# Designs tried in a protein design run: peptides against a protein of PDB entry 5KEZ. Part 84

Target 1, 320 residues: chain A of PDB entry 5KEZ
Amino acid sequence: NVAIYNPFRPWWERYQPVSYKLCTRSGNEDEFRNMVTRCNNVGVRIYVDAVINHMCGNAVSAGTSSTCGSYFNPGSRDFPAVPYSGWDFNDGKCKTGSGDIENYNDATQVRDCRLTGLLDLALEKDYVRSKIAEYMNHLIDIGVAGFRLDASKHMWPGDIKAILDKLHNLNSNWFPAGSKPFIYQEVIDLGGEPIKSSDYFGNGRVTEFKYGAKLGTVIRKWNGEKMSYLKNWGEGWGFVPSDRALVFVDNHDNQRGHGAGGASILTFWDARLYKMAVGFMLAHPYGFTRVMSSYRWPRQFQNGNDVNDWVGPPNNNGVI

## One batch from the design tools (peptide; made by RFdiffusion4, then SolubleMPNN)

Design b2_p15_5_s4 (from b2_p15_5, 9 letters changed)
Fold by OpenDDE base, seed 2:
Formats: structure tokens, sequence, C-alpha cells
Structure b2_p15_5_s4 (fold): chain B 320 residues (1-320), chain A 15 residues (1-15)
């Protein structure tokens, strides 16, 4: 991914890939392989956060400022380490003036235009699908158990399916023969927009963002909410079917959230309430549960916004 | 050159 130095190595640089090389601040491929093996040998499975919707930001300077030193040029859409070129992006498909998503009520913009300037891959192309599948298959062959598909809302479900159809079975050294990778898709669906979580049920599980938002409201006792109202928690609250749901109290994004919807999210900053929420989630039989392991950072609020929401995990001068 | 930030959730919440 790109190496960002202003601000200094933010967490979100990880979501701006310039190659599919397993070479980041977390380590190199050999170290990753070693970790996967050690984890699998004790029954801990690895699921990779796969960033396959886009490459790095359009405004990032060309050069070799990346975690593995790979050259890239956002301006010319040149990512030779893949390789990708201008033919592999949706620049001509997006019809907005800026090239970015301008209207989230337009599903075509949401999927064909750039997410906050991130260069949008042409996932309709078999070449692009194959390059992504090769990346994911390499991980599968190493021994990972599955994937979180980042920014799934911004990809056409059919394109995702086409990629998934190219995937290998899981490594038989640790998984039963014929096992398929576990897939959960990040889709933010709180209602009010045309893209729905149900559009993605065919590809695997989806993130249920209503879960943390509503649970936070209840635990905080906002709007007269009571714990007793959680009696029919799950589908009874309008959430996706349990067998399609990946549930969580917070994630890295909404842990840094602000404004409406973000305020209800419980995090480790509110330790008592957070423990209550996580405990309830683990006790209640709905969805596949995910527990957050995060870190503290020096929050500085200005006009209601944390100006340090970019801060990544604890590190020693950029080295994790 | 200006660096782009990845903050989808914030962008959605401010709408």
Amino acid sequence: as target 1 above (320 residues)
Amino acid sequence: AAQEQYNRYREMLRK
C-alpha cells in the first residue's frame, strides 16, 4: 500500500493498495506465512481484510512511496506491480463531473465512481477479476480461512460472485477437503439508500451495521429504550437473517465516527457500557460475532471531531 | 500533493 507521511502513517493507508504483494508494515510474505501456519496449528483461523474495490487515491503522488517499494502512478493509473493500467479502471464508466461518488442515492455512482477519490477498479473485466482472484488464491493456498471484502457496497454483487467463483478450496493441510473460504462483505446498510444488504446474500455473510447502532442506543438508555426490548433482538428488530449476519459492537471506522449514527456506537472509551454490549452480543444467539481488539490514541476534539482519528496502532517510529 | 483520507463511515453519517 501507499506509505503516507502526512499525517504520519495513518491507519487508512492500509486501504490504499498499490500492489497485491504481501509486504506491508505488518511484515513480509514469509513472516505472514509463518504466522498463518502457527495460528492454524493451534486452531486459530485467519481471515484477511481484502481491499479489492480500488487502488490508492487519485491525488497520491507517483513514485515508490509504498510499503514494498513498488512503483505506482495514480495519475496515469499505472500499477505495474499488479499490473494495472488505465484500461483497468472505471474512469470512463463513471459519469459524474468529479469522477467521485457524488450521490449515494444513485447506485450506479456508488459502484462505478471513486470512493472518496480512491481509483475504482473495473471489476467487470475478467482481467481485473483474475488478478484479484490470484491474490486471494495465493492467500488461500498459504492457509487463510476466508476474507472480509472491503467496500463491498461499492462493487456489483455479480462482479464479486465472478471473483469468488475463481477461488480455490481451502488448504487441506488444515481444512477438510473441499472447504470453501468464509466470506463476509462489508455493506453499510442503515436504510434510506438504494443499495441493500440483501443484494449481497448470494456471495456470503454481510455486516449488520444496525446491530451496533441499535444496541448502543439501548445500552445508553437513549429515547426511553430498555434492555427488556431486546427480547426479540435479531430479525425481530429488522436485522438481516441470522445466517447472513456478521455482527459487532464497533469496528475501526465507526469507532472513529462522529455525528448522527456515530454517537450511539459503543467503544472501549466507554468501558462499562461497552462490556455490557459485548457481553450481550456474545450471549445472544444471533449472527456470526466479531469482537474488536483496538487501541487508545490521543484524541483531540475540535468542533465535535477528533482531529487525530487517523492515528494507527501503537508503533515505534512507524515500525509496528 | 494533497493526501486523500479513507473515511467512508464519516462520509455516510454526515449525509
Scores: peptide ipSAE 0.039, ipTM 0.744, DockQ to the pose 0.411; fails the geometry check
Fold by OpenDDE base, seed 1:
Structure b2_p15_5_s4 (fold): chain B 320 residues (1-320), chain A 15 residues (1-15)
Amino acid sequence: as target 1 above (320 residues)
Amino acid sequence: AAQEQYNRYREMLRK
């Protein structure tokens, strides 16, 4: 991915890929392979956060300032380490003046335009699908058990399916023959927009963002809500079917959120309430549960906004 | 200079 130095190596640089090389501040391919092997050998499975909707931001300077030193040129859409070129992006498909998503009530913009300037891959193209599938299959061959598909809301479900149809069975060294990768898709659906979580049920599980938001309001005792109301927690609260839900109290995005709805999210910063929420989540039989492991950073609030929400995870391994 | 940020949640809140 790109190496961002202003601010200094933020967490979100990891979501700006310039190649599919397993070479980042988290480690190199050999280190990753070793981890996967060690984990599999003790029954711990690995699911990769796969960033396949986009490459890096359009405004990032061209050069070799990346975690593995690969050259890239956002201006010309040149990513030779893949390789991608101008033919592989949705620049011509997006009809907005800026090239970015401008109206989230327009599903076509949400899927064909750039998410906050991130160069949007043309996932309708078999070439692009194949390059992504090759990346994911390499990970499957290493021994991963599945994937979180980042920014799935911004990809057409049919394009995702086309990629998934190219995936190999899981590595038979650790998984039963014929096993398929576990897939869950990040879809932010809080209602009120045309894109629905149900659009993606055919590809695998989806993130249920209503879960953490609503649970937060209940545990915080907002609006007179009581924990007794959680008796029918899950489908009874209008959430997606349990067998399609990936649930969580917080994630890396919304633990840094603010404003309406954002303030309800419980995080490790509110330790007692957070433990209650996580405990309830693990105890209640709804969805596939995910527990967050995050880190502290020096928060500085200015006008209700944490100006240091960019701070990345601790790093002392010497990887650039 | 404007800094690029990756925060889809904030985008949702700004609507």
Scores: peptide ipSAE 0.039, ipTM 0.742, DockQ to the pose 0.375; fails the geometry check
Fold by OpenDDE base, seed 5:
Structure b2_p15_5_s4 (fold): chain B 320 residues (1-320), chain A 15 residues (1-15)
Amino acid sequence: as target 1 above (320 residues)
Amino acid sequence: AAQEQYNRYREMLRK
């Protein structure tokens, strides 16, 4: 991915890919293979956060300022390490003046235009689908169990399906023959927008952001909410079907006060309430549960916003 | 409100 130095190596630089090389601040491919093997051998499965909707931002300077030193040129849409070129992006498909998403109530813009400048891949093209599938299959062959699909809201479900249809079965060294990768898709659907979580049910599970938002409100006793109201928690609260839901109290985005959920989201900063929420989540049968493991950072609030919400994991001058 | 927060996140990501 792109190496960002202002701010200094933020967590979100990870989501600006310039190649599909397994060469990042987390380590190299050999180290990754080793980790996957060790985890699988003790029954711990690995699910990769796959960024396949886009490449890096269009405004990033061309060059080799990337975690693996790969050259890239956003201006010309040149990513030779893949390779991608100008033919592999949705520049011509997006009809907005800026080339960015301008109206989130327009599903076509949300999916065909750039997410705040992030170069949007033409996922309708078989070539692009194949390159992504090759990346994911490489990971599958290494031994990963599945994927979180980042920014799924910004991809057409059919394009996702086309990619998934190209995927290998899981590695038979650790998984039963014929096993399929576990897929969960990040879709922010709190209502009010045309894109719905249900659009993606056919591809796998989806994130249920209503879960953390509503649970936070209840645990905080906001608006007169009571724990007794959780008697029909799950589908009874308007959430997606349990077998399609990936549930969580918080994630890396809404833990930082943005993304979906707002101030209701409980985090480790509110330790007691957070423990209550996580405990409830783990005890309740609704959905597939995900528990957050995070870190502290020096929060500095200005005008209600943490100006240090970019801070990534603990590191030594950029080295994790 | 949720969408606004989402946009803020993505704006950061763009930098």
Scores: peptide ipSAE 0.048, ipTM 0.792, DockQ to the pose 0.109
Fold by OpenDDE base, seed 4:
Structure b2_p15_5_s4 (fold): chain B 320 residues (1-320), chain A 15 residues (1-15)
Amino acid sequence: as target 1 above (320 residues)
Amino acid sequence: AAQEQYNRYREMLRK
């Protein structure tokens, strides 16, 4: 991914890929292989946050400022380490003046235009699908168990399906023969927009953002909500079917106050309530659970916004 | 409201 130094190596630089090389702040491919092997050997499975909707931001300077040193040129849509070129992006498909998503009530824009300037891959192209599949298959062959598909809301479900159809079975060294990768898709659906979580059920599980938002409201006792109302928690609250739900109290986005779920989201900053929420989540049978492991950072609020919300995990001069 | 919150977060990626 792009190496960003202003601010200094923010967490979100990981979501600006320039190649599918397994070289990041966390280590190189050999180290990753080693980690996956060690984890698998003790029954800990690895799920990769796969950024496949886009490459880096269109405004990032060309060069070799990347975690693996790969050259890239956003201006010309040149990512030779893949390789991608101008043919592999939706520049011509997006019809907005800016090239960015301007109206989230337009599903076509949401899928075909750039997410806040991130170069949008033409996932309709078999070439692009294959390159992504190759990346994911490489990970599968290493021994990962599945994937979080980042920004799935911004990809056509059919394109995702096409990629998934190209995926190998899981590595038989650790998984039963014929095992398929576990797929969960980040889809922000709190209602009010045309894209629905149900659009993605065919590909795997989806993130249920209503879960954390509503649970936070209940535990905070906002709007007269009571714990007793959780009696029919899950589908009874209008959430997606349990077998399609990936549930969580918070994630890295809404933990920082400006993501889906708003102020109701409970985080480790409110330790007691957070523990209650996480405990309830783990005890309740609804959905597949994900527990957030985060970190403290020096929050600095200016005009209600944390100017340090970019701060990534504890690191040693950029190395995690 | 949800859209705005989402957009604000995603805006960080352009920095």
Scores: peptide ipSAE 0.057, ipTM 0.797, DockQ to the pose 0.105; fails the geometry check

Design b2_p15_6_s1 (from b2_p15_6, 7 letters changed)
Fold by OpenDDE base, seed 2:
Structure b2_p15_6_s1 (fold): chain B 320 residues (1-320), chain A 15 residues (1-15)
Amino acid sequence: as target 1 above (320 residues)
Amino acid sequence: SWATDQLNKYRASLK
């Protein structure tokens, strides 16, 4: 991915890929392979956050400032380490003046235009699908158990399916023969927008962002809500079917106030209430649960926003 | 939506 130095190595630089090489701030491919093996040997499975909707931002300077030293040129859409070229992006398909998503009520823009300047891959092309599948299959062959698909809302479900159909079975050294990778898709659907979580049920589980948002409201006792109202928690509250849901109290985005849920989201900063919410989530039989493991950072609020929301995990001069 | 706007606002800083 792109190496960002202003601010200094933010967490979000990982979501600006320039190659599919497994060399980042966390280590190289050999170290990753070793970690996966050690984890699998003790029954801990690895799920990779796969960024396949886009490459880096269009405004990033060309060069070799990347975690693996690979050259890239956003201006010419040149990513030779993949390789991608100008033919592999949706520049000509997006019809907005800026090339970015301008109307999020237009599903076509949401999927065919750039997400805040991030170069949007032409996932309709078999070449692009194959390059992504090769990346994911390499991980599968190493021994990962599945994937979180980042920014799934911005990809056509059919394109995702086409990629998934190219995937190998899981590594039989650790998984039963014929096992398929576990897939969960990040889709923000709080209602009121054209893209629905149900559009993606055919590909795997989806994130249920209503879960953390509503649970936070109840635990905080906002609007007179009571714990007793959670008696029919799950589908009874309008959430997706349990077998399609991945649920969580918070994630890295809304922990920083920049995702779905807003101020109702509970985090470790409110320790008592957070423990109550997480405990309830683990006790209640709805969805596939995900527990957050995060870190503290020096928050500085200005006009209601944390100006240090970019701060990544504890590191040694950029090395994690 | 509000949630989308917040996410987009944050992701705009990714450039």
Scores: peptide ipSAE 0.050, ipTM 0.781, DockQ to the pose 0.102
Fold by OpenDDE base, seed 1:
Structure b2_p15_6_s1 (fold): chain B 320 residues (1-320), chain A 15 residues (1-15)
Amino acid sequence: as target 1 above (320 residues)
Amino acid sequence: SWATDQLNKYRASLK
């Protein structure tokens, strides 16, 4: 991914890829392979956060300022480490003046235009699908069990399906023959927008962002909400079907107030209430549960916003 | 939506 130095190596630089090489501040490919093997040998499975909707921002300077040293040029859409070129992006398909998503009530913009300047891959092209599938298959062959698909609402469900159809079975050294990768898709659907979680049910599970948002209001006792109202928690609250839901109290985005749920989201910063929420989630039989493991950073609020919300995870292993 | 706006604010910092 792009190496960002202002601010200094933020967490979100990981979501600006310039190649599909496994060289990041978390480690190199050999270290990753070793970790996957050790985990699989004790029954712990690995699911990769796969960024396949886009490459880096269009305004990033060209050069070799990346975690694996690969050259890239956003201005010319040149990513030779893949390789991608100008033919592999949706620049001509997006019809907005800026090239960015301007209206989230227009599903075609949401899927065909750039997400805040991030170069949008032309996932309708078989070449692009194949390059992504090769990346994911490499991970499958290493021994991962599945994927979180980042920014899924910005991809057409059919394009995602086409990629998934190219995936190998899981590695038979650890998984039964014929096993398929576990897929869950990040789709923010709190209602009121044209893109729905149900659009993606055919590809796998979907994140249910209503879960953390509503649970937060209940545990915080906002608006007269009571714990007793959670008796029919799940489908009874208008959430997606249990067998399609991946649920969580918080994620890395809304933990920082940037995603769905806003101020209602409970985090480790509110330890007592957070433990109550996580405990309830694990006890109640709805959806596939995900528990957050985060880190502390020096929060500084100015005008209601944390100016240090960019701070990345601790790193002292020398990998840059 | 509010949620979309918050996400956009975050993603804008990626530039």
Scores: peptide ipSAE 0.047, ipTM 0.768, DockQ to the pose 0.102
Fold by OpenDDE base, seed 5:
Structure b2_p15_6_s1 (fold): chain B 320 residues (1-320), chain A 15 residues (1-15)
Amino acid sequence: as target 1 above (320 residues)
Amino acid sequence: SWATDQLNKYRASLK
């Protein structure tokens, strides 16, 4: 991915890829293989956060300022390490003046235009699908158990399916023959927008952001909400079917007040309430549960926003 | 009854 120095190596630079090389601040491919092997050998499975909707931002300077030193040129859409070129992006498909998503009530814009400047891949092209599948299959062959698909809301479900149909079975060294990768898709659906979580049920599970948001309001006793209202928690509250839901109290985005859930989201900063929420989640049968592991950072609020929300995990001068 | 989607606000910081 791109190396960002202003701010200094933020956590979110990882979501601006320039190649599919397993070479980032987390380590190299050999180190990753080693980790996956060691985890699998003790029954811990690995699920990769796959960024396949886009490459880096269009405003990033061309050059070799990337975690693996690969050359890239956002301006000309050149990513030779893949390789991608101008033919592999939706620039001509997006009809907005800026080339960015301007109206989230327009599903076509949400999927065909750039997410805040992030170069949008033409996932309708078999070439692009194949390059992504090759990346994911490489990970499958290493021994990962599945994937989180980042920014799934911004991809056409059919394009995702086309990629998934190219995937190999899981590595038989650790998984039963014929096993398929576990897929869950990041889709923010709190209502009010045309793209729905149900659009993606055919590809795998989806994130249920209503879960953390509503649980937060209940635990915080906001809006007169009571614990007794949780008697029909899950589908009774309008959430997606349990067998399609991945649930969580917080994630890396809304833990910082971003994405979905806002101030209602409970985090480790509110230790007592957070423990209550996580305990409830783990005790309740609804959905597939995900527990957050995070870190403290020097929060500094200005006008209701943490100006240090970019701070990533503890590091030594950018090296994790 | 739940917080609005702030995705655009967050994603803007990726630039």
Scores: peptide ipSAE 0.035, ipTM 0.752, DockQ to the pose 0.075
Fold by OpenDDE base, seed 3:
Structure b2_p15_6_s1 (fold): chain B 320 residues (1-320), chain A 15 residues (1-15)
Amino acid sequence: as target 1 above (320 residues)
Amino acid sequence: SWATDQLNKYRASLK
């Protein structure tokens, strides 16, 4: 991915890929393979956050400022380490003046235009699908158990399906023969927009952002909410079917006051309430649960916004 | 939605 130095190596640089090389702040491919092996050997499975909707931001300077030193040129859509070129992006498909998503009530824009400047891959192309599948299959062959598909809302469900159909079975060294990768898709659907979580049910589980948002409200006792109202928690609260839901109290986005959920989201900053929420989540049968493991950072609020929300995990001069 | 707007504002920092 792009190595960002202003601010200094933010967490979100990981979501600006320039190649599919397993060479990042966390280590090289051999180290990753070693970790996956060690984890699998003790029954801990690895699920990769796969960034496949886009490459890096269009405004990033061309060069070799990347975690593996790969050259890239956002301006010319040149990512030779893949390789991708201008033919592999949706620049000509997006009809907005800026090239970015301008109206989230337009599903076509949401999927065909750039997400805040991130170069949008033409996932309708078999070439692009194949390159992504090769990346994911390499990970599967290493021994990962599945994937979180980042920014799934911004990809056509059919394109995702086409990629998933190219995936190998899981590595038989650790998984039963014929096992398929576990897929969960990040789809933000709090209602009011045309893209729905149900559009993605056919590909795997989806993130239920209503879960953390509503649970936070209840635990905080906002708007007269009571724990007793959780009697019909899950589908009774308008959430997606349990067998399609991946649930969580917070994620890395809304932990920082961004994404879906707003101020109701509970985080480790409110330790007592957070433990209550996480405890409830783990005890309740609804959905597939995900527990957040995070870190403290020097929060500095200006006009209601944390100016240090970019801060990544503890590191040694950018190396985790 | 408000949540979507917050997400969009946040993702804008990814540039």
Scores: peptide ipSAE 0.038, ipTM 0.765, DockQ to the pose 0.100; fails the geometry check

